Peptides against a protein of PDB entry 6J54. Designs and how they scored, part 185

Target 1, 223 residues: chain A of PDB entry 6J54
Amino acid sequence: NENLFASFIAPTMMGLPIVTLIIMFPSLLFPTPKRLINNRTISIQQWLIQLTSKQMMAIHNQKGQTWSLMLMSLIMFIGSTNILGLLPHSFTPTTQLSMNLGMAIPLWSATVFTGFRYKTKTSLAHFLPQGTPALLIPMLVIIETISLFIQPVALAVRLTANITAGHLLIHLIGGATLALLNINTMTAFITFTILILLTILEFAVALIQAYVFTLLVSLYLHD
Target 2, 42 residues: chain B of PDB entry 6J54
Amino acid sequence: QFQFTGIKKYFNSYTLTGRMNCVLATYGGIALLVLYFKLRSK

## One batch from the design tools (peptide; made by RFdiffusion4, then SolubleMPNN)

Design b2_p22_3_s4 (from b2_p22_3, 16 letters changed)
Fold by OpenDDE base, seed 3:
Structure b2_p22_3_s4 (fold): chain B 223 residues (1-223), chain C 42 residues (1-42), chain A 22 residues (1-22)
Amino acid sequence: as target 1 above (223 residues)
Amino acid sequence: as target 2 above (42 residues)
Amino acid sequence: ELYKALVEELARLTELLLLLLL
């Protein structure tokens, strides 16, 4: 039903898209620290950023660590937008495939280009796994090339599909619970319990997808 | 380290240089095939 | 009919979600 997808319609007012404001809103939640001892919220944010930064940049050398700022900003952006999107009656920009492609394609192209620029031999050699039998080389190179071009699409689709599917599932189960309240209260209680568990899962998924998206971008950079 | 002689020195699946050359050769072959079919159509 | 459609859609979405999470 159209009502199920109403949450995914881009909000507009007077013909002007409010999506821009929604996208910019998460940036306001992360103020720049100015004190040695900050508030609890800022301290937690800094701790999380440092933890994730340390984890993700551990696989990179000094040159690769120059991407830390971009990768950390990316994970914070996607994570915050995903979490905010789980709020009732909220619009998540990351449910739009166009947005995710808009992020994935440039980042992927940048990583690939950087790889070819600074590590041409290794990057070209990556199209052929080590130890491949000679007869399989042409076919495997083709497959690996196709795999490379599918990466940005898979990256964007994964994020979009996970978030969108989660939202739809919450709406459907929520609608089912409301419908069952008038039919059988006991079954409605069971479905409501499932809804709660699902919402908790979706909070985790929202964070995980942000992490995975950024991690894969980082991994492509490392390769 | 692998010591290859002859053509295997330049085209192998074990060394970085060999792998790179194999990839380039594959792309070159595909390009030539595409070129052949394009020229054949005209 | 509505119930069947709902169950089918839920199953589809659940399957999709599981496939994407794994």
Scores: peptide ipSAE 0.030, ipTM 0.698, DockQ to the pose 0.017
Fold by OpenDDE base, seed 4:
Structure b2_p22_3_s4 (fold): chain B 223 residues (1-223), chain C 42 residues (1-42), chain A 22 residues (1-22)
Amino acid sequence: as target 1 above (223 residues)
Amino acid sequence: as target 2 above (42 residues)
Amino acid sequence: ELYKALVEELARLTELLLLLLL
């Protein structure tokens, strides 16, 4: 079991945590454009940012669109870290629940407080669904309040669980494939094929989870 | 669209204001209950 | 003979890739 989770241990060098460097590394992959016509890589990055920005901010009003920069930086950060985490012998910071909570809680709090600041009536009314029977109002308000506080936790856990589960599966199937190489080559080939398909899926999951995380933050801001 | 009279005008699950008032009333009630039990335990 | 050599080389590369994934 320790071998399965060894890849999720925060890496250290000489007793110093290098996690900070790993977290900051994706920032180097997205340099600021310096020219009117940039390199192909930068152009693609800017295009993707623009595309996702338009999709994410379409639901927001002008005031909500001020969050575009932060949300785009968030999705690029999470997406980059998730993709880099799929490299062999790499550490994925987003597999750490503490990191995801560290992102989710402040963002959630900011959205909730922003909602109360500018949309007080609507925000308070959100604790009671429309059409609720009168007898269920107190109970439902309490439940909805609890649900609100669970949102940041659910957001963080969802990201952590999906990325961690994918990594575990890759390691498990990979380990099984290695073990079967000396036992049954045909079975090893089958497991290897599954491993390849799984890795492709995990690349998609890595991007989807980044998108979902950012999308939910955006939705909390809107609602 | 919805015509409410009396107390239902202020406390209903259909209008925005009504829902807001219901939520505030619920929180107020809970706060009072907590306060009551806190003072009672002394 | 060339086919066998190719298969052996591919198998070796596969093993190496698997070791890198773990």
Scores: peptide ipSAE 0.023, ipTM 0.625, DockQ to the pose 0.011
Fold by OpenDDE base, seed 5:
Structure b2_p22_3_s4 (fold): chain B 223 residues (1-223), chain C 42 residues (1-42), chain A 22 residues (1-22)
Amino acid sequence: as target 1 above (223 residues)
Amino acid sequence: as target 2 above (42 residues)
Amino acid sequence: ELYKALVEELARLTELLLLLLL
């Protein structure tokens, strides 16, 4: 069991944590364009950023659109780290719950405080759904308050659990395939096919989880 | 448009102001309960 | 013989890929 979880241990070099370097590495993959006509890779990156920014910020007013830079940087960071984490023998910082909480809590608190500062009446009214029977009002307000505090935890745990579970499945199916190679080649071929399909799925999951994380932060800002 | 009279004008689940007042009243009630138990234990 | 050689090469590549994924 320890060998299975060895890939989730934070890497150290000579007693110094190299996690900081791993976190900073994805930023090098997205250089700022300096030319009027850029290379194909940079042009595709800028095009994707523009498309995603238009889609995510469509629900926000002009004041909410000021958060576009932060939200786009967040999705690019999480997406790039998740994709790089699918490389062989690579460490994914997003598998660490501490990192995801470190991102989720400040972003959640910023959205909540922004709501209370600029939209105090509407923010307080969100603790009570419209049309609630009078007898259920106190209980429902308490439930909605608890729900608000669970939001940053759910956001961090969702990202951590999905990425971690994906890595575990790849290791388990890969180990099963190796064990079956010497027992039955036909069954090993089937398990290997499943491993390939699972790997393709994990590439999709890596991008989807980055999008969902950023989208939920955006929705909390809107409400 | 709902026309409310009396206490229902300030405390209702249909208007924005009414919903806000209901939330504030709930928090105020909880704060008073907590204060009561703290003063009783002393 | 060519079929057997192809299967052996595919098995070798599969093994290498599995070692990279684990």
Scores: peptide ipSAE 0.021, ipTM 0.611, DockQ to the pose 0.011
Fold by OpenDDE base, seed 2:
Order: structure tokens, then sequence, then C-alpha cells
Structure b2_p22_3_s4 (fold): chain B 223 residues (1-223), chain C 42 residues (1-42), chain A 22 residues (1-22)
């Protein structure tokens, strides 16, 4: 069991945590363009950022589009860290619940406070769905209030659980494959095939979870 | 869409203002209940 | 009918919570 969770331990060098360097590393992969015509890789990156920006900001008005830079930086950060975390012997900072809560709580609170600041009536009315029977109004308002406070936890836990579970499955099946190589080569080949398919799935999950996390923050801002 | 009169005009689940008032009334009621039990325990 | 409406709303919220957690 200790071997299974070894990859989730915060890495240290000479007793000093190097998590800060790992978190900052993805920023080196996205250099700022300095030329009118950039390299192919930078051009593709800028194109993808523009496409995703257009899609995410399509539902927002001018005030909501002010958040575009923050939301796009968030999706790029989470996406890049998740993908880099799938590399062998790599530490994924987003597997740490503390990091995801550190992102979810401020962003959620900012969206909620922004809603109350600019759309006070709509934000207060959001605690009561339309068409609710009169006798159920007090209970439903309480439930919706609880639901609101669960949102930042759900954002953090969803990202953490999906990435962590994926890493655990890769390690378990990978370990089983290595163990079966000396027992039955045919069975080891089957488990290895499953491992490859799972790895491909986890790459997709890594990107989807980054998108969903940012999208939900955006949706909370829209409400 | 719905024409409400009296108390239903201000407290309904269909209009934006009515929903807001219902939410405020619910929070106010909860706050009063908490205050009542707090004062009762002292 | 009121109990049915409450159960339906709770089911909706549970579904939303599940979608948020998955």
Amino acid sequence: as target 1 above (223 residues)
Amino acid sequence: as target 2 above (42 residues)
Amino acid sequence: ELYKALVEELARLTELLLLLLL
C-alpha cells in the first residue's frame, strides 16, 4: 500500500519541497509570443487558446468576458499539469486536494460575490426554483443554500478524485502487468493492452477534467 | 404571466421579486429561530 | 402531490450532485 501511494507524496530535494518548481514548470511550455509569425508549436497553442476562449466566453456578456484571461489561464494550467502528471515518475500537483481546494474556493467565492454585487436580485432568487409549491419553499431554500456551499468542494473533489483514481489504476494495472510477466506472458500481454487503453483514456480525462473545472467556474459566474 | 394579489404578490415562486422575498423571509425566519433559541438558552 | 414534488426536487438535486462529483 505504501508503494501505491508513493507517487502522490510531495517530492522533496534534500529535505526541501520542490512542489513549487513542479507547479511552475508548465508555464515554461507556453512562452509569450514576441513575433508576428511565431513558431509552429506556439502558433498552434495560440490558436487552441483562441478557440477555447471563444467557446467559453460565448455565454458571457461584456462583464463576464473580463474573466476570460483568468479562466483561460486556469484551464491551461490545470490541463497542462494533468497531462504532464501522466508522464512516468511524474508528480501531479492536481492530485493534491489542498491545491484544488486552493483554486476552487477563491474562484467560487469570487463568482458568488460578483453575482451578489451586480445581480443581487437574481442571485437571491436563485435559491428558490420557479414553480415551487408554497409549502416546500422554506425547505427548498435551505437545500439550495447547502447545494451552493457544496459547489467549491465538488469542484475540488471531482478534479482530485478523477486524476488520483486514474493514476492509481495505471499503477495497479502496471504493477500487475510486471508481476504477470514472470508468471504468464499471455495474461501479461492482455493486462498490458488494458494498461495502454487506460492510459489513452486518462489523457482524455485529464483534459476533460480541466475543461469541466473551468467551465463550472464560468457557469457559476454566469448565474 | 400570473396575476397575484395580496400577500401572494410579494411572496410567490414565479416572479423574480417574489422568489427573492421568499428567500429573504426564509433566512429571516431561520435567523429569528436561531436568535430565539440562543436567547432561551441564556 | 407536495411530497411527490419534494421527492422529485431532491432527486434532481441528487442527480446534479452526482454529475458534479463524477
Scores: peptide ipSAE 0.047, ipTM 0.774, DockQ to the pose 0.021

Design b2_p22_4_s1 (from b2_p22_4, 18 letters changed)
Fold by OpenDDE base, seed 3:
Structure b2_p22_4_s1 (fold): chain B 223 residues (1-223), chain C 42 residues (1-42), chain A 22 residues (1-22)
Amino acid sequence: as target 1 above (223 residues)
Amino acid sequence: as target 2 above (42 residues)
Amino acid sequence: ALLEALLQLALSLLTVDHLFLL
């Protein structure tokens, strides 16, 4: 068991946590542009940010578009950390549920409170779907209220579970390939091929989870 | 447009105001029930 | 058994992620 979860232990140096350094490291990969025409790396980054920003903010009014900076920074942070976590012997902070809850709960609370602040009537009405039979109103309001409180938990758990499951799967298949090298080289080759395909999938999952996390936060803001 | 009269004007599942009032009434009812059981236990 | 359970979990999570993309 220790070998399986060794990569998920928070790294420390002489008893001091270095998780803060790991969390801050992705920021170095996204320098601020200084020129109108930047190098290829910065240009691609800006292009991606613009595309994602346009897609996510299209559903929001001017007031909602104020959140663009926060949401874009969030997706860049989660995406970069997830991708960096796929490096060999790396630690992904997003595998820690505490971190994801630390992001999800405040963001969810902010979206809910902003909704009540600016659209109080609509936000309160959201607890009751339109056209509900009168007899089902109390029960449905309760269910919808519970659903609301599950949102931050689901948001955090989804991200944590997806990234963690991917890492575990890569580790297990990788371990299986190494074990089969001395038993049957042919089967080891098959498992190695699966490992390669899985790693490609996990790269996609890493980006998708970042996008979904941010998108859901944006959708909660829209409601 | 929905035309409601009487109590249905304030408590309906079709209008925004009606939905809001239904939600508030539900929360109020739950709060009263909780208070009732809390006071009964004492 | 652990590998199967983890695989099922991974697949289920992947499917859920795919559903949210739709």
Scores: peptide ipSAE 0.169, ipTM 0.773, DockQ to the pose 0.027
Fold by OpenDDE base, seed 1:
Structure b2_p22_4_s1 (fold): chain B 223 residues (1-223), chain C 42 residues (1-42), chain A 22 residues (1-22)
Amino acid sequence: as target 1 above (223 residues)
Amino acid sequence: as target 2 above (42 residues)
Amino acid sequence: ALLEALLQLALSLLTVDHLFLL
C-alpha cells in the first residue's frame, strides 16, 4: 500500500525540503518578453495567455478585470505544475491537499471579502435565490450559507482528487503492464495501450483542472 | 415591475433589498435562538 | 477496491458539485 503513495511523499534532500524549489521551478518556464517580436515559443505562450485571459475575463467588469493578472498567474502555475507532474518519477505539488487548500482558502476568502466590500447588497442577496417561496426562505438561506463554506473545500479537493487519481491510475496500470510482460505479452500490450490512452487523458485533465480551478475562483469573484 | 405593499415591501424574495432583509432576518433569528439556548443552559 | 473507491469519490464529488453549484 505504501508503494502506491510513495510518489506523493514530499521529496527532501539532505534533510532540506526541495518542495520549495519544485514549486518555484515552473516560473522559470515563462520568461518575460523583452523584444517586440520574440521567439516562436514565447510568442505562442503569450498568445495562449491572451486567449485564456480574454475567455475568462469576458464575464467581468472593469473592477473584476483587475484580477486578471492573479487569475492568469494561477492557471499558468497550476497548469504547468500538473503537466510537469506527468513526467516519469516526478513529484506534483498539486497532489498535496495542503497546497491546494493553501491556494483555495485565501483566494476564496479574498473573493468573498471583495464581494462584501464593493457589492454588499448583492452579496447578501446571493444567499437567497430570486423567487423563493416565503416558507422556504430560512431553510434555503441556511443551505446557501453552507454551500458558500463548502466552496473552498470542494475547490481544493476537486483539484487534488482528480490529479491524484490520475497519477495513481498511471502508476497502477504501468506497474501492471510491467508485471504482465513476463506472463502474457498480449494482455500486456492491451494494458499498455490503455496506459497510453490514459496518459493522453491525464494531459487533458491537467489543463482542464487548472482551468476549472481558476474559472471557479473567477466565478466566485463575479457573484 | 413588482409592486409590493406592507411587510412584503421590505421582506420579499424578488427585490434586491427584500432578499437582503430576508437573509439578515434569518441570521438574526438564528442568533437569537443560539442566545436563547445558551441562556437556558445556565 | 481502490478503483471502486476512486469511482465512489468521483461520484460523490460530482453530486456535491451539482447540488451546491460548485
Scores: peptide ipSAE 0.194, ipTM 0.794, DockQ to the pose 0.031
Fold by OpenDDE base, seed 5:
Structure b2_p22_4_s1 (fold): chain B 223 residues (1-223), chain C 42 residues (1-42), chain A 22 residues (1-22)
Amino acid sequence: as target 1 above (223 residues)
Amino acid sequence: as target 2 above (42 residues)
Amino acid sequence: ALLEALLQLALSLLTVDHLFLL
């Protein structure tokens, strides 16, 4: 079990953390366009960013659309890091709960404070759903307040757990496949097929988790 | 149109202002309870 | 509806991953 978790330890070189370089690397894959007619890869990237931006910002007013740059950068960062993390012998920073909390808490707090500043009445009223019986009002307000504070934790844990669990499963099935190569070649072939299917699933999960994380931040902004 | 009179005009679960006042009243009540227990312990 | 579907999908994937790890 300890050997399985060894891949999740933050890598260091000569005592210096190289995690900072790993975090900055995905940004190199998305260069800024300099020409009127760009390469096919850059054009596809810009098209995807435009589509996702239109889809996510459709629910927001003009003031909420100011967050478009932040949200798009967030989804690109998380998505790219998750995909790169599926490469062999790679380290995924988003498997670390500290990293995800470091992103979730500031973004969540910013959305909540923005709501209180510009929409104070609506934000305060959100703690009590409409039509609640009078006797249940105090208890429900308390529950809703607790629910609010659980949001950043759930946001970080969801991303961490999904990516980490996927990595562990790939390692376990991969190890089982190697162990069965000398025992039964037919069963090893079956487990290898499952590993391939699982890897494809994890690619999808990586993108979905990036999208869900960003979408939830956007929804908290909208309230 | 909501026709509320008296206390229900300010504290209701149907209007935006009423909901806001209910939330503020709840927080105020909790704060007063915490203060009461803190002062009692001293 | 889309949000709920995505959340349910995410939760289902999370549960499946945990079930296989147990």
Scores: peptide ipSAE 0.181, ipTM 0.775, DockQ to the pose 0.021
Fold by OpenDDE base, seed 4:
Structure b2_p22_4_s1 (fold): chain B 223 residues (1-223), chain C 42 residues (1-42), chain A 22 residues (1-22)
Amino acid sequence: as target 1 above (223 residues)
Amino acid sequence: as target 2 above (42 residues)
Amino acid sequence: ALLEALLQLALSLLTVDHLFLL
């Protein structure tokens, strides 16, 4: 039913795209700290950024740690947009495959190019797993090459599918609860309870998918 | 811990250099095949 | 050790991805 997917249409006002403003909105939630000891919210945000940066950049050398700013900004952007998308009647840009491809393809290409530039031998050797029988080498190299090109697509589709599926399920259960309010209030209460549990799960999914997306980009950088 | 001699020294699936050479040889072979079929069609 | 850690991480990511996609 097309009405179920109406919430995923890019919003416009008088023909002007509001999606640009929606994408920029999460930046307002993370202001630049000005004081040595900031308020509690900013302090928690900075602590989370430091914690995630230490965890994600632990596998990288000094050159790889130069990507910390970009990767942290990426996880903050995706995480914020995913969480804000769970607000009622809100549009999540990360449900659009074009948005996620727009992030995945450049980041993936950058990681691949940096790998070939600084770790040429390791990057080329990655197309052949260790211990492969000699007769299977050509076929496996081809498969691994195809696998490399599927990585940006898988990265974008994974994020899109997880967030979109969660939103669809919330809309379906929410619509069912509203429809059952005038039919059977007891059943409507049960479906509403399921909706609450589902929304809690989707909050976790929103953060996990942001982390997984950024982590995979980091892993591709590490090769 | 692997000791290879002859052609296996340069083309093996255990050493980093050997794996790299195998990948390059595979790509080179594919490129030559594509070139051959392209020239054959004309 | 690094390869094992990456393998474990990949498996964990695969399980999480599979769990939340269904």
Scores: peptide ipSAE 0.181, ipTM 0.791, DockQ to the pose 0.022

Design b2_p22_4_s2 (from b2_p22_4, 17 letters changed)
Fold by OpenDDE base, seed 2:
Structure b2_p22_4_s2 (fold): chain B 223 residues (1-223), chain C 42 residues (1-42), chain A 22 residues (1-22)
Amino acid sequence: as target 1 above (223 residues)
Amino acid sequence: as target 2 above (42 residues)
Amino acid sequence: AVELALQQLNLSLLTVEFLFLF
């Protein structure tokens, strides 16, 4: 129904898209450090970025570590947009499949091409798992090839579906709580409690999905 | 660890080169099959 | 090692997808 998906409509102001401003808004929350000893909020942010950077890039070689800036910016962008999307009456750009495909396909293709450029033999060998029985080799190579092409789709759909489903569920339960306030206050209180628990879960999901998205991109790079 | 001789030396699922050759052979076979059916239809 | 890591990641992602289906 139109009422259920009203929050997922791309916002426009007098026909002009506001979505560009919404996408750029998270960048204002992460200012560039200007001092050696920054403010507490900036210091915490930089510390978290450094921790995640160390964890994500620990498995990569020197060539793979050149992607650290892009991967860290990606996780910060997706994470911040997902968290900001949980604000009431806010629009999350990551609920749009076009947005996530726009990130997934180029990053996936770049990682696959990078793998073929620097590790051609190993990358080609990944289409056949080690120790496969000889009779299953042709079929398994085909399956692994199909699996490779499903990766960018799964990467985008996973992020889109998880965030969208969470938002839909919050809206549905929220609408149900408001409707039940006039019918049965006790039942409305129960549904409201579920809504609070669900919102807490969605905060965790928002961060996890951002991390998983970035991690998978990094793993495809390492291949 | 495994000593392969003959064709198994180049087409095996344990060595890196063997796996690569198996993948290339599979793609080549599929390409030849597609080419065969394309030429057969014309 | 990379294949094992990918396999473990796939299992972890599968569990996360089921746990965080909502």
Scores: peptide ipSAE 0.167, ipTM 0.792, DockQ to the pose 0.024
Fold by OpenDDE base, seed 3:
Structure b2_p22_4_s2 (fold): chain B 223 residues (1-223), chain C 42 residues (1-42), chain A 22 residues (1-22)
Amino acid sequence: as target 1 above (223 residues)
Amino acid sequence: as target 2 above (42 residues)
Amino acid sequence: AVELALQQLNLSLLTVEFLFLF
């Protein structure tokens, strides 16, 4: 049973944590452009970043657009780590709940504190939806406060659960295909086909989760 | 859009100020309840 | 406005989660 979760153990060599190197590795895949006309790969990367930044920051004013650099770096980091995690025998830091909480809690706290600092009245008013009956106001305010505190947990758990579940499914179906190779080749072929479809799905999930995480942080900033 | 008078001017679910006051009133009430139980135990 | 956007986003995220079985 431990073999099922062995891929989620943080790797170390000679007692030194390799996790730091794994986290830093995606940064090497996105070099900073220094030319007016860059390589095709860098041009595509810049184009994608510009499109995503335009879409995500369109809802923000100038004050919110100051967060563009951080949000774009966040989506690139999570997206790249999730995609690299689909490589065989790779370790994905985003499968660790501690990692995702370490990203979610500070970002959420920053958005909430900025909201209370610069938009105090609006932020406080968000705890009570418009048009609520007078009898439901106290209970609804409590529910909205609880909902606010669940947001960072939901951000972290959503990302960890989606990536972890995907890795587990790939591992389980992959193990099943190997086990069925010597039992029934036809069924093994079917399970292998499912494995391929699942891997394609996980590529999509990896990108979607990165986008959703950053988008939710952006929306919390906008309040 | 809405014209309120009296207590409804300060405590309503439609205006931004009214909603804020309602939220503050609820938090204040909870804080007073917690304070009451804390002082009661002492 | 933002609350409506959040509601729409939550609905879309929920549908995506069900679609991808996660």
Scores: peptide ipSAE 0.136, ipTM 0.786, DockQ to the pose 0.024
Fold by OpenDDE base, seed 4:
Structure b2_p22_4_s2 (fold): chain B 223 residues (1-223), chain C 42 residues (1-42), chain A 22 residues (1-22)
Amino acid sequence: as target 1 above (223 residues)
Amino acid sequence: as target 2 above (42 residues)
Amino acid sequence: AVELALQQLNLSLLTVEFLFLF
């Protein structure tokens, strides 16, 4: 099944990694507004950013709202990369676990450290859920501590797995459709229909995973 | 709303301070255990 | 409230992931 995972290999040209350019490409899709009345595309982008920012940062106080710029940039990056990854023969950087870990670990660490700095009592108390029986306190504290350290891994793996699984499924069904074109045209048509439906689903998944990733980071910040 | 007396005042799972103290006590206990086993091995 | 929200979110995400067969 080496051919199935060929699309997930980091692309290179003459030994030079072009993945860096692919990662930077989404930034070109979001130009900075320069006019009071921008074009329709920029206006829609700003509206989406404003909407998501208002929704996501509503739970945070003034100190937490300072993270709005970073979180909005994060969701735009992940969302755009995920959507672009659905293009034919495209490479999605978010399918690489290293990429997602590179985002998850620093952000998680920053949220945890920020929590301990400004909300020390609350952060420490978070390791023990309210109402825990006295006999279970030591074990539960240990479990909660372990759970904390699993958070960045779970965050990265969740994003990677969801995006990768979607791409893999599209590839498999697409390959099956091509194979069935010369065998059974009716079955190929059915498979193609499923492929279209799956592609629509993957567009939704791409946006949802981007939102969930940023939302979880935001929630960790709130503690 | 919760009124605790004695040791429960400082170590409880309901108040914020109590929860914090329980967590700190747990970590302290683990640290002491690790230290004990480390010194015992010698 | 945050803990409850996290639990609800985790449950919802788990159900969605299971529903999508991913």
Scores: peptide ipSAE 0.167, ipTM 0.793, DockQ to the pose 0.023
Fold by OpenDDE base, seed 5:
Structure b2_p22_4_s2 (fold): chain B 223 residues (1-223), chain C 42 residues (1-42), chain A 22 residues (1-22)
Amino acid sequence: as target 1 above (223 residues)
Amino acid sequence: as target 2 above (42 residues)
Amino acid sequence: AVELALQQLNLSLLTVEFLFLF
């Protein structure tokens, strides 16, 4: 039981937090292009960034387009950290709720404050859906207000839970595979196949969660 | 496209201004209720 | 339109979350 959660403990070396280095490491994988014609890997990265930027920012007006840099950096950070976390014996910082809250709360607050600053009437109107019966207006406004405050929590917990659950499943199936190696090699092979399929799925989940996290932040900004 | 007259012009769930006013009225009502209970208990 | 999109996204995310819980 204790060994199961060992991968989620923040790694430290001689009392020094290695977590800071782990968080900063993905930045090395995305170098800034300095030439007009770059290497194939850099060109592919920039192309993917441009495509995702165009897709995510299509819903925003010119004022919302200012957030493109921050949102793209966010998706690159979360996506890279999640994928790197699937490497053997690796630690994913996004499995820590504290880190995800550290990203979710400021971004959510920024989107809410920008909404109230530039679109005050629209932002206040969003607490009441259009077409609501008159008798349900007070109750629904309260519910929507509560829903607003749940947004940062849901944003952080969703990312944390999805990545953590994926890691737990990989560990559990991996442990079961090792336990069945000497008991029944055939069943161990089947379990190992499931593990491979699960790891492929988790790679997809890692990217999807990064995209969803950033997309939700962008949607909150658009209001 | 909606024609509202009287109080429904300012408090409706279909127009942007009407929705805003409904939200403000709800918050104001809650604030007044909280204030009433605090003053009553005092 | 954004509210409807948000509601649809929430429902889709909820279904995905339940799907990954086996």
Scores: peptide ipSAE 0.178, ipTM 0.789, DockQ to the pose 0.024

